# Designs tried in a protein design run: peptides against a protein of PDB entry 4GXB. Part 76

Target 1, 277 residues: chain A of PDB entry 4GXB
Amino acid sequence: VPTEEVSLEVLLSNGQKVLVNVLTSDQTEDVLEAVAAKLDLPDDLIGYFSLFLVREKEDGAFSFVRKLQEFELPYVSVTSLRSQEYKIVLRKSYWDSAYDDDVMENRVGLNLLYAQTVSDIERGWILVTKEQHRQLKSLQEKVSKKEFLRLAQTLRHYGYLRFDACVADFPEKDCPVVVSAGNSELSLQLRLPGQQLREGSFRVTRMRCWRVTSSVPLPSGSTSSPGRGRGEVRLELAFEYLMSKDRLQWVTITSPQAIMMSICLQSMVDELMVKKS

## One batch from the design tools (peptide; made by RFdiffusion4, then SolubleMPNN)

Design b2_p16_4_s1 (from b2_p16_4, 10 letters changed)
Fold by OpenDDE base, seed 4:
Structure b2_p16_4_s1 (fold): chain B 277 residues (1-277), chain A 16 residues (1-16)
Amino acid sequence: as target 1 above (277 residues)
Amino acid sequence: VEYEGGFYDENAAKLL
């Protein structure tokens, strides 16, 4: 692609559009810096955010596809898909809520976290009780952003990324699950017939390894992957988990977002390694 | 199973 100046749209978590003038040859960091400049986000806070490729659903919700890598050209990455459903989203890229303190010290950082958190609550990514919802609504009406965030930080799945409904082979074969990544874990929520909502917590520290695989189901194969047409590529995330002392078990998640899940796992591990260092 | 957004179920059981 020839180097040209273009207008690139980057969305915040709440769907707010940030238009930046960039070069088609600008890499992810260049675009991120342009977005930061447009928002008046200080340079020292840029590292707390990343650009993500998402698919916008009909209801305006985002299905995360992947994190844009450093070598990528965001303009090319999004436009090459030839679908207006694909968007670039700015989101915080750390997991430990302790880093919120650094970001919240700046007005723009505070606003970004606030907008993201409001959106995550509205989308059901952060789980709230009725009472908590009432409190959050009150704070939102008062535009008490710091207090809102402090309350939100205590909520279940704060800082998690929620994926689209998919299938896992745990606790049994072909279980419908909703996967969320955060707090150094994968949370698998499921409701089996006649049972209450259950949540499986898979801590990354107990994962021996993980892998993403792609396969094309055979036409004669009995493996009906829910939600994918016959013959479409099937993506799976498999991880080997320490279930108990000296007992490893493979867990496999079948999802179009398997790549994004693996990115989250790696990101969580990386953050933990930084803390140990 | 379609997961609908909603309030947290405090009675959710952990699998592990």
Scores: peptide ipSAE 0.018, ipTM 0.488, DockQ to the pose 0.021
Fold by OpenDDE base, seed 5:
Structure b2_p16_4_s1 (fold): chain B 277 residues (1-277), chain A 16 residues (1-16)
Amino acid sequence: as target 1 above (277 residues)
Amino acid sequence: VEYEGGFYDENAAKLL
């Protein structure tokens, strides 16, 4: 691609637009730095954030596709898809809420975390009770961002990334689930017929391995997942999980976001390794 | 909402 100066739109979690002038040849870090500069985020905090490729749904919700890698050219990565539904989003890229302390000491960092957290709550990614919601709203009305975050940090699935509804083969075959990644786990929320909503936890520390597979369904396969067209690529994340001592079992999640899930797994593992060193 | 602490035996050795 010829090197040209272009205007690139990067969204915050809340949908706020950040327009940056970059080169088409700028790599992910270059674009991230440009966004940081535009926001007046200090250089030492840039590493706490990443750029993500997302698909914006009709309702404005973001379906995370993948994290942009270092070698990528964000402008090319997003524009090559030839669809306006694809966006680049800035989001924090760490899992341990302890790192919030470093970020929130800066005004811009605080604002970014606040905006992200508000959005995550509004989208139902962070689970709140009625009373907690009331408390959060009160703090939001007072614009008490630090206190808001401190309360939010105690909430269920704070810091998690919630995926679109998908299917898993656990606990039953073709089980509808909602997967969330965070706190070194994959959380699977499921509701079986006639049963209450359940949440299962798969800790990354008990995953021996995982893999993403891509397949094209056979035309004759009548198992059209609702909403999948003929010939649509099927992505699956499979992980081998230590259920008990010397008992490994494969769990498979069928999701268009299988790649993003695997990225989350690796990222969580990497962070754990850093903390252990 | 039923929360299960995991689909594993917590007494089993962790891999990581």
Scores: peptide ipSAE 0.025, ipTM 0.586, DockQ to the pose 0.032
Fold by OpenDDE base, seed 3:
Structure b2_p16_4_s1 (fold): chain B 277 residues (1-277), chain A 16 residues (1-16)
Amino acid sequence: as target 1 above (277 residues)
Amino acid sequence: VEYEGGFYDENAAKLL
């Protein structure tokens, strides 16, 4: 692609648009720096955020596709998909809420975390009780961003990424699940008909390994799952989990977001390694 | 395309 100056739209979690003038040849970090500059985010806080490729759903929800890699050209990465559904989103890229303390010390950082958290609550990524929701709304009305975040940090699935409904082979074959990644785990939520919500927690520290596989379904005559056209690539994330002492079990998640899930796993592990060092 | 990741410490009976 010829090097040209272009206007690139980057979205915040709340859908706020940040327009930056960049070169088509600018790499992910260059674009991130441009976004930071536009927001007046200080340089020392840039590393707490990343750019993500997402697909915007009809309801405005974001389906995370992948984190943009350092060598990527964000303009090319998003435009090459030739669909307006794909967006670039700025989001925090750490898992431990302790890092919020560093980010919240800056007004812009605070605003970014606040906007993200509000959005995550509104989208149901963060799980709240009725009472908690009331408290959060009260704080939001008062624009008490720090207090809002402090309360939010105590909530279930704070800082998690929630994925689209998918299928897993756990606890049984072909179980419909909602996967969330955060706090060094994959949470698999399952609601079977007539049953209570069940959650499987899979800590990354107990995952021996994981893999993403891509397969093209053979035209099997029968189960065209409605919506998967003939020839759509099936992605699976499989991880080998230490269920108990000396008992390893493979868990397989079938999801178009398998790549993003694997990115989350790696990111969580990387962060844990940094903390242990 | 298969992406494999993981923290298998072959020496540790416990992962991490």
Scores: peptide ipSAE 0.041, ipTM 0.637, DockQ to the pose 0.134; fails the geometry check
Fold by OpenDDE base, seed 1:
Structure b2_p16_4_s1 (fold): chain B 277 residues (1-277), chain A 16 residues (1-16)
Amino acid sequence: as target 1 above (277 residues)
Amino acid sequence: VEYEGGFYDENAAKLL
């Protein structure tokens, strides 16, 4: 791709648009720095954020596709998809809420975390009770961002990334689930007919390994999933989990976001390793 | 909401 100056749109979690002038040859870090500069985010806080490729849904929700890698050219990565539904989003890229303390010390960092958290609550990524919602709303009305975040940090699935509804083979075959990644786990929420909402936790520290598989369904195969058109690539994330002492079991999640899930797993593991070090 | 902290034996050795 010839090197040209272009305008690139990067979205915040709340849909706020940040326009940056970059080169088509600028790598992910270059673009991230440009976004940071535009927002007046200090250089020392850039590392707490990443650029993600997402697909914007009709309702404005973001389906995370993947994290942009260092060698990528964000402009090319997003434009090559030839669909306006694909966007680049800035989001925090750490899992431990303790790192919020570093980010919150800066006004811009605080604003970014606040905006993200508000959005995550509004989207139902962070789970809140009625009373908690009332408290959050009160703090939001007061624009007490620090207090808002402190309360939010105590909430269920704070800092989690929520995926689109998908299917898992656990606890039963073809079980509809909503997967969320955070706090060194995959959370699987499921509601079976006639049952209450259940949440299962798969801690990354008990995953022996994981893999992403891509397959093309054969036309003759009983497409048990009614919604996938013929010829669509099926992505699966499978992980081998230590269910009990000396008992490993494979769990498979069928999702178009399998790649993103695997990225989250690796990222969580990496962060844990840094903490142990 | 029924929360299961894990579908594993918590007393089992961690892999990581």
Scores: peptide ipSAE 0.026, ipTM 0.582, DockQ to the pose 0.032

Design b2_p16_4_s2 (from b2_p16_4, 9 letters changed)
Fold by OpenDDE base, seed 3:
Structure b2_p16_4_s2 (fold): chain B 277 residues (1-277), chain A 16 residues (1-16)
Amino acid sequence: as target 1 above (277 residues)
Amino acid sequence: VEYLGPFYDENAAKLL
């Protein structure tokens, strides 16, 4: 792609559009800085956010594809997909809610966290009771962003990324699950027929290793699951988990978001390492 | 294609 000035759209979590003028040759950090400047986010807070490639679903929800890497050219990364459903999204890129304290002291940072949190609640990424929802709505009506965030920080799956429904081999083979990543864990939620909602919590500190695999399914006469075209790449995330003392078990998640899941795992591990140093 | 992640030391109960 020739180096030229272009208008690039970056979305906030709430779908707000931030239009920035960048070069096609600008790397991820350059674009991030341009977005920060447009929002009047101070330089010292830029590191708390990242750019993500997402697929916008028909309902307006975002399916996270991956974090844009430092060497990437965001304009090229998004436009090369030749589909308008792909977007670039700005989102916080840390997991520990303690870092919210640094971000929310700034008006712009506060607004970004607030918008993200509102969106996450509305999308059901953050789990709320009826009473909690009432309290949150009251705080929204009062435009009490700090209090809203403080309440939200106490909620289940605050700060998590929720993935599209997928399949895992745990607790049983071919279990439909909803995976969420956050708080140094993968949460696997499932509802088996006639059973209550169950959640498996897999802490990254108990993962011996993980891997992402890609495969092309052989044309088997079995009707490929609706939506997977013939010859589409199947992605899996597998991790070996310490279930109990001296008992390791592999858990495999089949998902087109396996790459994003692995990015989350690595990111959570990296953050833990920083905290331990 | 397979991508491998980091390892955990189960004996030390920590990530390697």
Scores: peptide ipSAE 0.034, ipTM 0.641, DockQ to the pose 0.106
Fold by OpenDDE base, seed 4:
Structure b2_p16_4_s2 (fold): chain B 277 residues (1-277), chain A 16 residues (1-16)
Amino acid sequence: as target 1 above (277 residues)
Amino acid sequence: VEYLGPFYDENAAKLL
């Protein structure tokens, strides 16, 4: 692609549009810096955020596809898909809420975290009780962003990324699940027939390894997941988990977002490694 | 591509 100046749209979690003038040859960090400059986010806070490729759903929600890598050209990455459904989103890129303290010290950082958190609550990514919801709404009406975030930080699945409904082979084959990544875990929410909602927590510290695989189902194969057309590429995330002492078991998640899940796993592991050094 | 977990924590697994 020839190097040209273009207007690139980057969305915040709440759908707010940030338009930046960049070169088609600008890499992810260059675009991120341009977005930061447009928002008046200090340079020392840029590292707390990343650009993500997402698919915008009909209801305006985002299905995360992947994090844009450093060597990528965001303009090319999004436009090459030739679909207006794909967007670039700015989101915080750390897991430990302790880092919120650094970001919240700045007005712009505070606003970004606030907007993201409001959106995550509205999307049901963060789980709230009726009373908590009332408290949050009160704080939102008062525009008390710091207090809102402090309350939100105590909520279940704060800071988690929620994926679209998919299928896992745990605890049983072909179990419908909703996967969320955060707090150094994959949370699998499932409802088995006749049972209450259950949550399986898979801590990354007990994952020996994981992999992403792609396969093309055979036309005659009975294993076509409901909703995928015959011949579509099936993505799977498999991880080997320490279920008990000296007992490893593979868990496989079938999802179009398997790549994003693996990125989250690696990111959570990386953050834990930084904390241990 | 297989990614290895860097550490094991025996206390980290919780199934609800």
Scores: peptide ipSAE 0.068, ipTM 0.636, DockQ to the pose 0.129
Fold by OpenDDE base, seed 5:
Structure b2_p16_4_s2 (fold): chain B 277 residues (1-277), chain A 16 residues (1-16)
Amino acid sequence: as target 1 above (277 residues)
Amino acid sequence: VEYLGPFYDENAAKLL
């Protein structure tokens, strides 16, 4: 692609648009720096955020596709898809809420975390009780961002990334599940007919290995799952999990977001390794 | 196909 100056739209988690002028040849870090500059985010805080490729759904929700890698050209990565549904989103890229303390010291960092957290709550990524919701709303009305975040940090699935509903073979075959990644785990939430909501927690520290596979479904007969066209590539994330001592079991998640899930797994592992060093 | 891992310690029966 020839090097040209272009306007690139980067979204915050809440859908706020940040327009930056970049070169088509600018790599992910260059674009991230441009976004940071536009937001007046200090250079020392840039590393706490990343750019993600997402698909914007009809309801305005984001389906995370993948994290943009360092070698990528964000402008090319998003425009090459030739669909306006694809967006670039800025989001925090660490898992441990302790790092919030560093980010919150800066006004812009605080605002970014606040906006993201509000959005995550509104989207149901962070799970709240009625009372907690009332408290959060009160703090939001008072524009008490620090207190809001401190309360949010205590909530279930704070800092998690929630994926679109998908299918897993756990606890039984073809179980509809909602997967969330965070706190060094994959959380699989499911509600079977007539049953209460169940959650399976799969800690990355007990995953021996994982893999992403792609397959083209064979023309199966009449029972095409609603909405999947013929020939759609099926992605699966499979991980081998230590269920108990000397008992490994494969768990497979079938999801278009399998790649993003694997990225999350690797990212969580990497962060854990940094903490242990 | 992308393969990630393993980092399992067989002796410790744990990962990481």
Scores: peptide ipSAE 0.044, ipTM 0.634, DockQ to the pose 0.104
Fold by OpenDDE base, seed 1:
Structure b2_p16_4_s2 (fold): chain B 277 residues (1-277), chain A 16 residues (1-16)
Amino acid sequence: as target 1 above (277 residues)
Amino acid sequence: VEYLGPFYDENAAKLL
């Protein structure tokens, strides 16, 4: 692509559009800096955020595809997909809520975290009780952003990334699950017929390894589920988990977001390493 | 691609 000045749209978690003028040759960091400048986010806070490639669903929700890498050209990465459903989203890129303290000290940082948190609650990524929801709404009406975030930080799955419904082979084969990543874990939520909602926690510290695989299903003559078109690539995330002492077991998640899940795992691991260092 | 978990000591065959 020839180097040209272009207008690039970057979305916040709440769908707010940020338009930046960049070069087609600008790398991820260059675009991120342009977005930060447009928002008046200080340079020392840029590192707490990242750009993500997402697919916007019909309901306006975002399905996270992957984090944009440093060497990527965001304009090219999004436009090469030739679909308007793909967007670039700015989101916080750390897991430990302790880092919120640094970000919240700045007005713009506070606003970004607030907008993201409101959106995550509205989308059901953060789990709230009726009473908690009432309290949050009261704080939102008062525009008490700091207090809102402090309460939100105590909520279940605060800071988690929620994935689209998918399938796992745990606890049984072809089990429908909702996966969320956060707090150094993968949370698998499932509802079996006639049972209450269950959550399985897979801590990254108990994962020996993980892998992402891609396969093209062979046309098996059996009426596969009508919704997957013939020839779609199947992505799987598999991890080997220490279930108990001296017992390792593979768990496999089948999801179009397997790559994003692996990115989350690596990111959580990296953050833990920084803290130990 | 297989990623080795950072908390696994391959030599000790245990998680750290």
Scores: peptide ipSAE 0.050, ipTM 0.631, DockQ to the pose 0.136

Design b2_p16_4_s3 (from b2_p16_4, 9 letters changed)
Fold by OpenDDE base, seed 4:
Structure b2_p16_4_s3 (fold): chain B 277 residues (1-277), chain A 16 residues (1-16)
Amino acid sequence: as target 1 above (277 residues)
Amino acid sequence: VEYEGPSYNENAAKLL
């Protein structure tokens, strides 16, 4: 692609549009810096955020596809898909809520975290009780952003990424699940027939390894998941988990977001490594 | 195409 100046739209979690003028040849960090400059985010806070490729759903929700890598050209990455559904989103890229303290000290950082958190609650990514919801609404009406975030930090699945409904082979084959990544775990929410909602927690510290596989179902294969057209690529995330002492078990998640899930796992592991160093 | 994350043993050795 010839190097040209272009207008690139980057969305915040709440759908707010940030328009930046960049070069088609600008890499992810260059675009991120341009977005930061447009928002008046200080340079020392840029590292707390990343750019993500997402698919915007009909309801305006985002299905995360992947994190943009350092060598990527965001303009090319999004436009090459030739679909208006694909967007670039700015989101915080750390997991430990302790880092919120650094970001919240700045007005722009505070606003970004607030907007993200409001959106995550509205989308049901963060789980709230009725009472908590009332408290959050009160704080939102008062525009008490710091207090809102402090309350939100105590909520279940604060800081998690929620994925689209998918299928796992745990606890049984073809189990419908909703996967969320955060707090150094994959949370699998499931409801089996006749059972209450259950949540399985898979801590990354107990994962021996994980892999993403891509396969094309054979036309004759009975294992076509009902929701995928014949011949569509099937993505799976499999991880080997320490279920108990000396007992490893493979868990496989079938999801078009398997790549994004693996990125989350790696990111959580990387953050844990930084904390121990 | 298989993408493998870091092994537990490698992570554990680095985390310990």
Scores: peptide ipSAE 0.026, ipTM 0.623, DockQ to the pose 0.108
Fold by OpenDDE base, seed 3:
Structure b2_p16_4_s3 (fold): chain B 277 residues (1-277), chain A 16 residues (1-16)
Amino acid sequence: as target 1 above (277 residues)
Amino acid sequence: VEYEGPSYNENAAKLL
């Protein structure tokens, strides 16, 4: 792509549009800096955020595709997909809520975290009771952003990324699950027929390894599940988990977001390594 | 055709 000045749209978690003038040749960090400048986010807080490629669903929900890498050209990455469904989203890129303290000290950082958290609650990524929801709404009405975040930080799946419904082979084969990544874990939530909601917590510290596999299904004469076209790539995330002492078990998640899941795992591991250093 | 993506053994092993 020729180097040209273009207007690039970057979305916040709440769908707010940030328009930045960038070069088509600008790398991810350059675009991120441009977004930060547009928002008046200080330079020392830029590192707490990242740009993500997402697919916007019809209901306005974001399906995270991947984190944009440093060497990528965000303009090219999003436009090459030739679909208006794909967007670039700014989101916090750390997992430990302790880092919120650094970000919240700045007005813009606070606003970004607040907007993200509100959105995550509204989308059901953060799990809230009726009473908690009432409290959050009260704080939102008062525009008490710090107090809102402090309450939100105590909630289940605060800071998690929720994925689209998918399938896992745990606890049984072909189980429909909702996967969420956060707090150094993958949470697998499932509701089997006639059963209560169950959650499997898979801590990254107990994962020996993981891998992403892509496969092209053979044209089996079996009725393709509604929505999978012939020849669609199947992605799987498999991880080997220490279930108990000296007992490793593979868990496989079949999801179009397997890549994003692996990115989350790596990111959580990286953050843990930084904290241990 | 199956393509196996990268294994992240190195980082995971550091946590165990």
Scores: peptide ipSAE 0.025, ipTM 0.590, DockQ to the pose 0.098
Fold by OpenDDE base, seed 5:
Structure b2_p16_4_s3 (fold): chain B 277 residues (1-277), chain A 16 residues (1-16)
Amino acid sequence: as target 1 above (277 residues)
Amino acid sequence: VEYEGPSYNENAAKLL
């Protein structure tokens, strides 16, 4: 791609648009720096955020596709898909809420975390009771961002990334699940017919390994799952989990977001390694 | 079936 100056739209978690002038040849960090500059985010806080490729759904929700890698050219990565549904989103990229303290010290950082958290609550990524919701609304009305975040930090799945509904082979084959990544785990939520909501927690520290597989199903006449068009790539995330002492079991998640899930796993592992050093 | 192969990540040695 020839090097040209272009206007690139980067979205915040709440859908706020940030327009930056960049080169088509600018790498992910260059674009991130441009976004930070546009927002007046200090340089020392840039590392707490990343750019993500997402697919915008009809309702305006974001389906996270992947984190943009360092070598990528964000303009090319998003425009090459030739679909307006794909967007670049700025989001915090750490998992431990303790790092919020560093980010919240800055007005811009505080605003970013606040906007993200409000969005995550509105989208149901963070789980709230009725009473908690009332408290959050009160704080939001008062625009008490710090207090809002402090309350939010105590909530279930704060800091998690929620994926689109998908299928897993746990606890049974072909179980519909909602996967969320955060706090060094994958949370698999399921509701079987006539049963209460169940959650399986898979801690990354008990995963021996994981893999992503892609396959193109052959048009076998019979198993047209109704929603998948002929020739769609099937992605699966499989991880080998230590269920008990000396008992390893494979768990497989079938999801178009399998790549993003694996990125989350690696990111959580990396953060844990940094903390142990 | 076009199989692109697995992307494998081992973490047991790092975490366990």
Scores: peptide ipSAE 0.029, ipTM 0.623, DockQ to the pose 0.093
Fold by OpenDDE base, seed 1:
Structure b2_p16_4_s3 (fold): chain B 277 residues (1-277), chain A 16 residues (1-16)
Amino acid sequence: as target 1 above (277 residues)
Amino acid sequence: VEYEGPSYNENAAKLL
């Protein structure tokens, strides 16, 4: 791609648009720095955020596709998809809420975390009770951002990334699940017919390994699951989990976001390694 | 394309 100056749109979690002038040849970090500069985010806080490729759904929600890699050219990565549904989103890229303390010390960092958290609550990524919701709304009305975040940090699935509804083979074959990644785990939420909402927690520290596979379903006659068009690539994330002492079991999640899930797993592992060093 | 994450043992060894 020829090197040209272009205007690139980067979205915040709440859909706020940040327009930056970059080169088509600028790598992910260069674009991230441009976004930071536009927001007046200090250089020492840039590392707490990343750029993500997402697909904007009809309801305005974001389906995370992947994190942009260091060697990527964000402008090319998003425009090559030739669909306006694909966007670049700025989001925090750490898992431990303890790092919020560093980010919250800065006005811009605080605002970014606040906007993201509000959005995550509104989207149902963070789970809240009725009473908690009332408290959060009160704090939001007062624009008490720090207090809002402190309360939010105590909530279930704070800091988690929620994926689109998908299918897993756990606890049973072809179970509809909602997967969320955070706090060094994959949370699988499911509601079986006639049952209460259940959550399976899979800690990354108990995963022996994981893999992402892509397959093209052969047009076999009978099991036309109605919604997937013939010939779509099927992505699966499989992980081998230590269910109990000396008992390993494979769990497979079928999702278009399998790649993003694997990125989350690696990122959570990496962060754990940094903390222990 | 198959992506494989680090093994449990490797993570445990690094965490120890």
Scores: peptide ipSAE 0.026, ipTM 0.627, DockQ to the pose 0.107

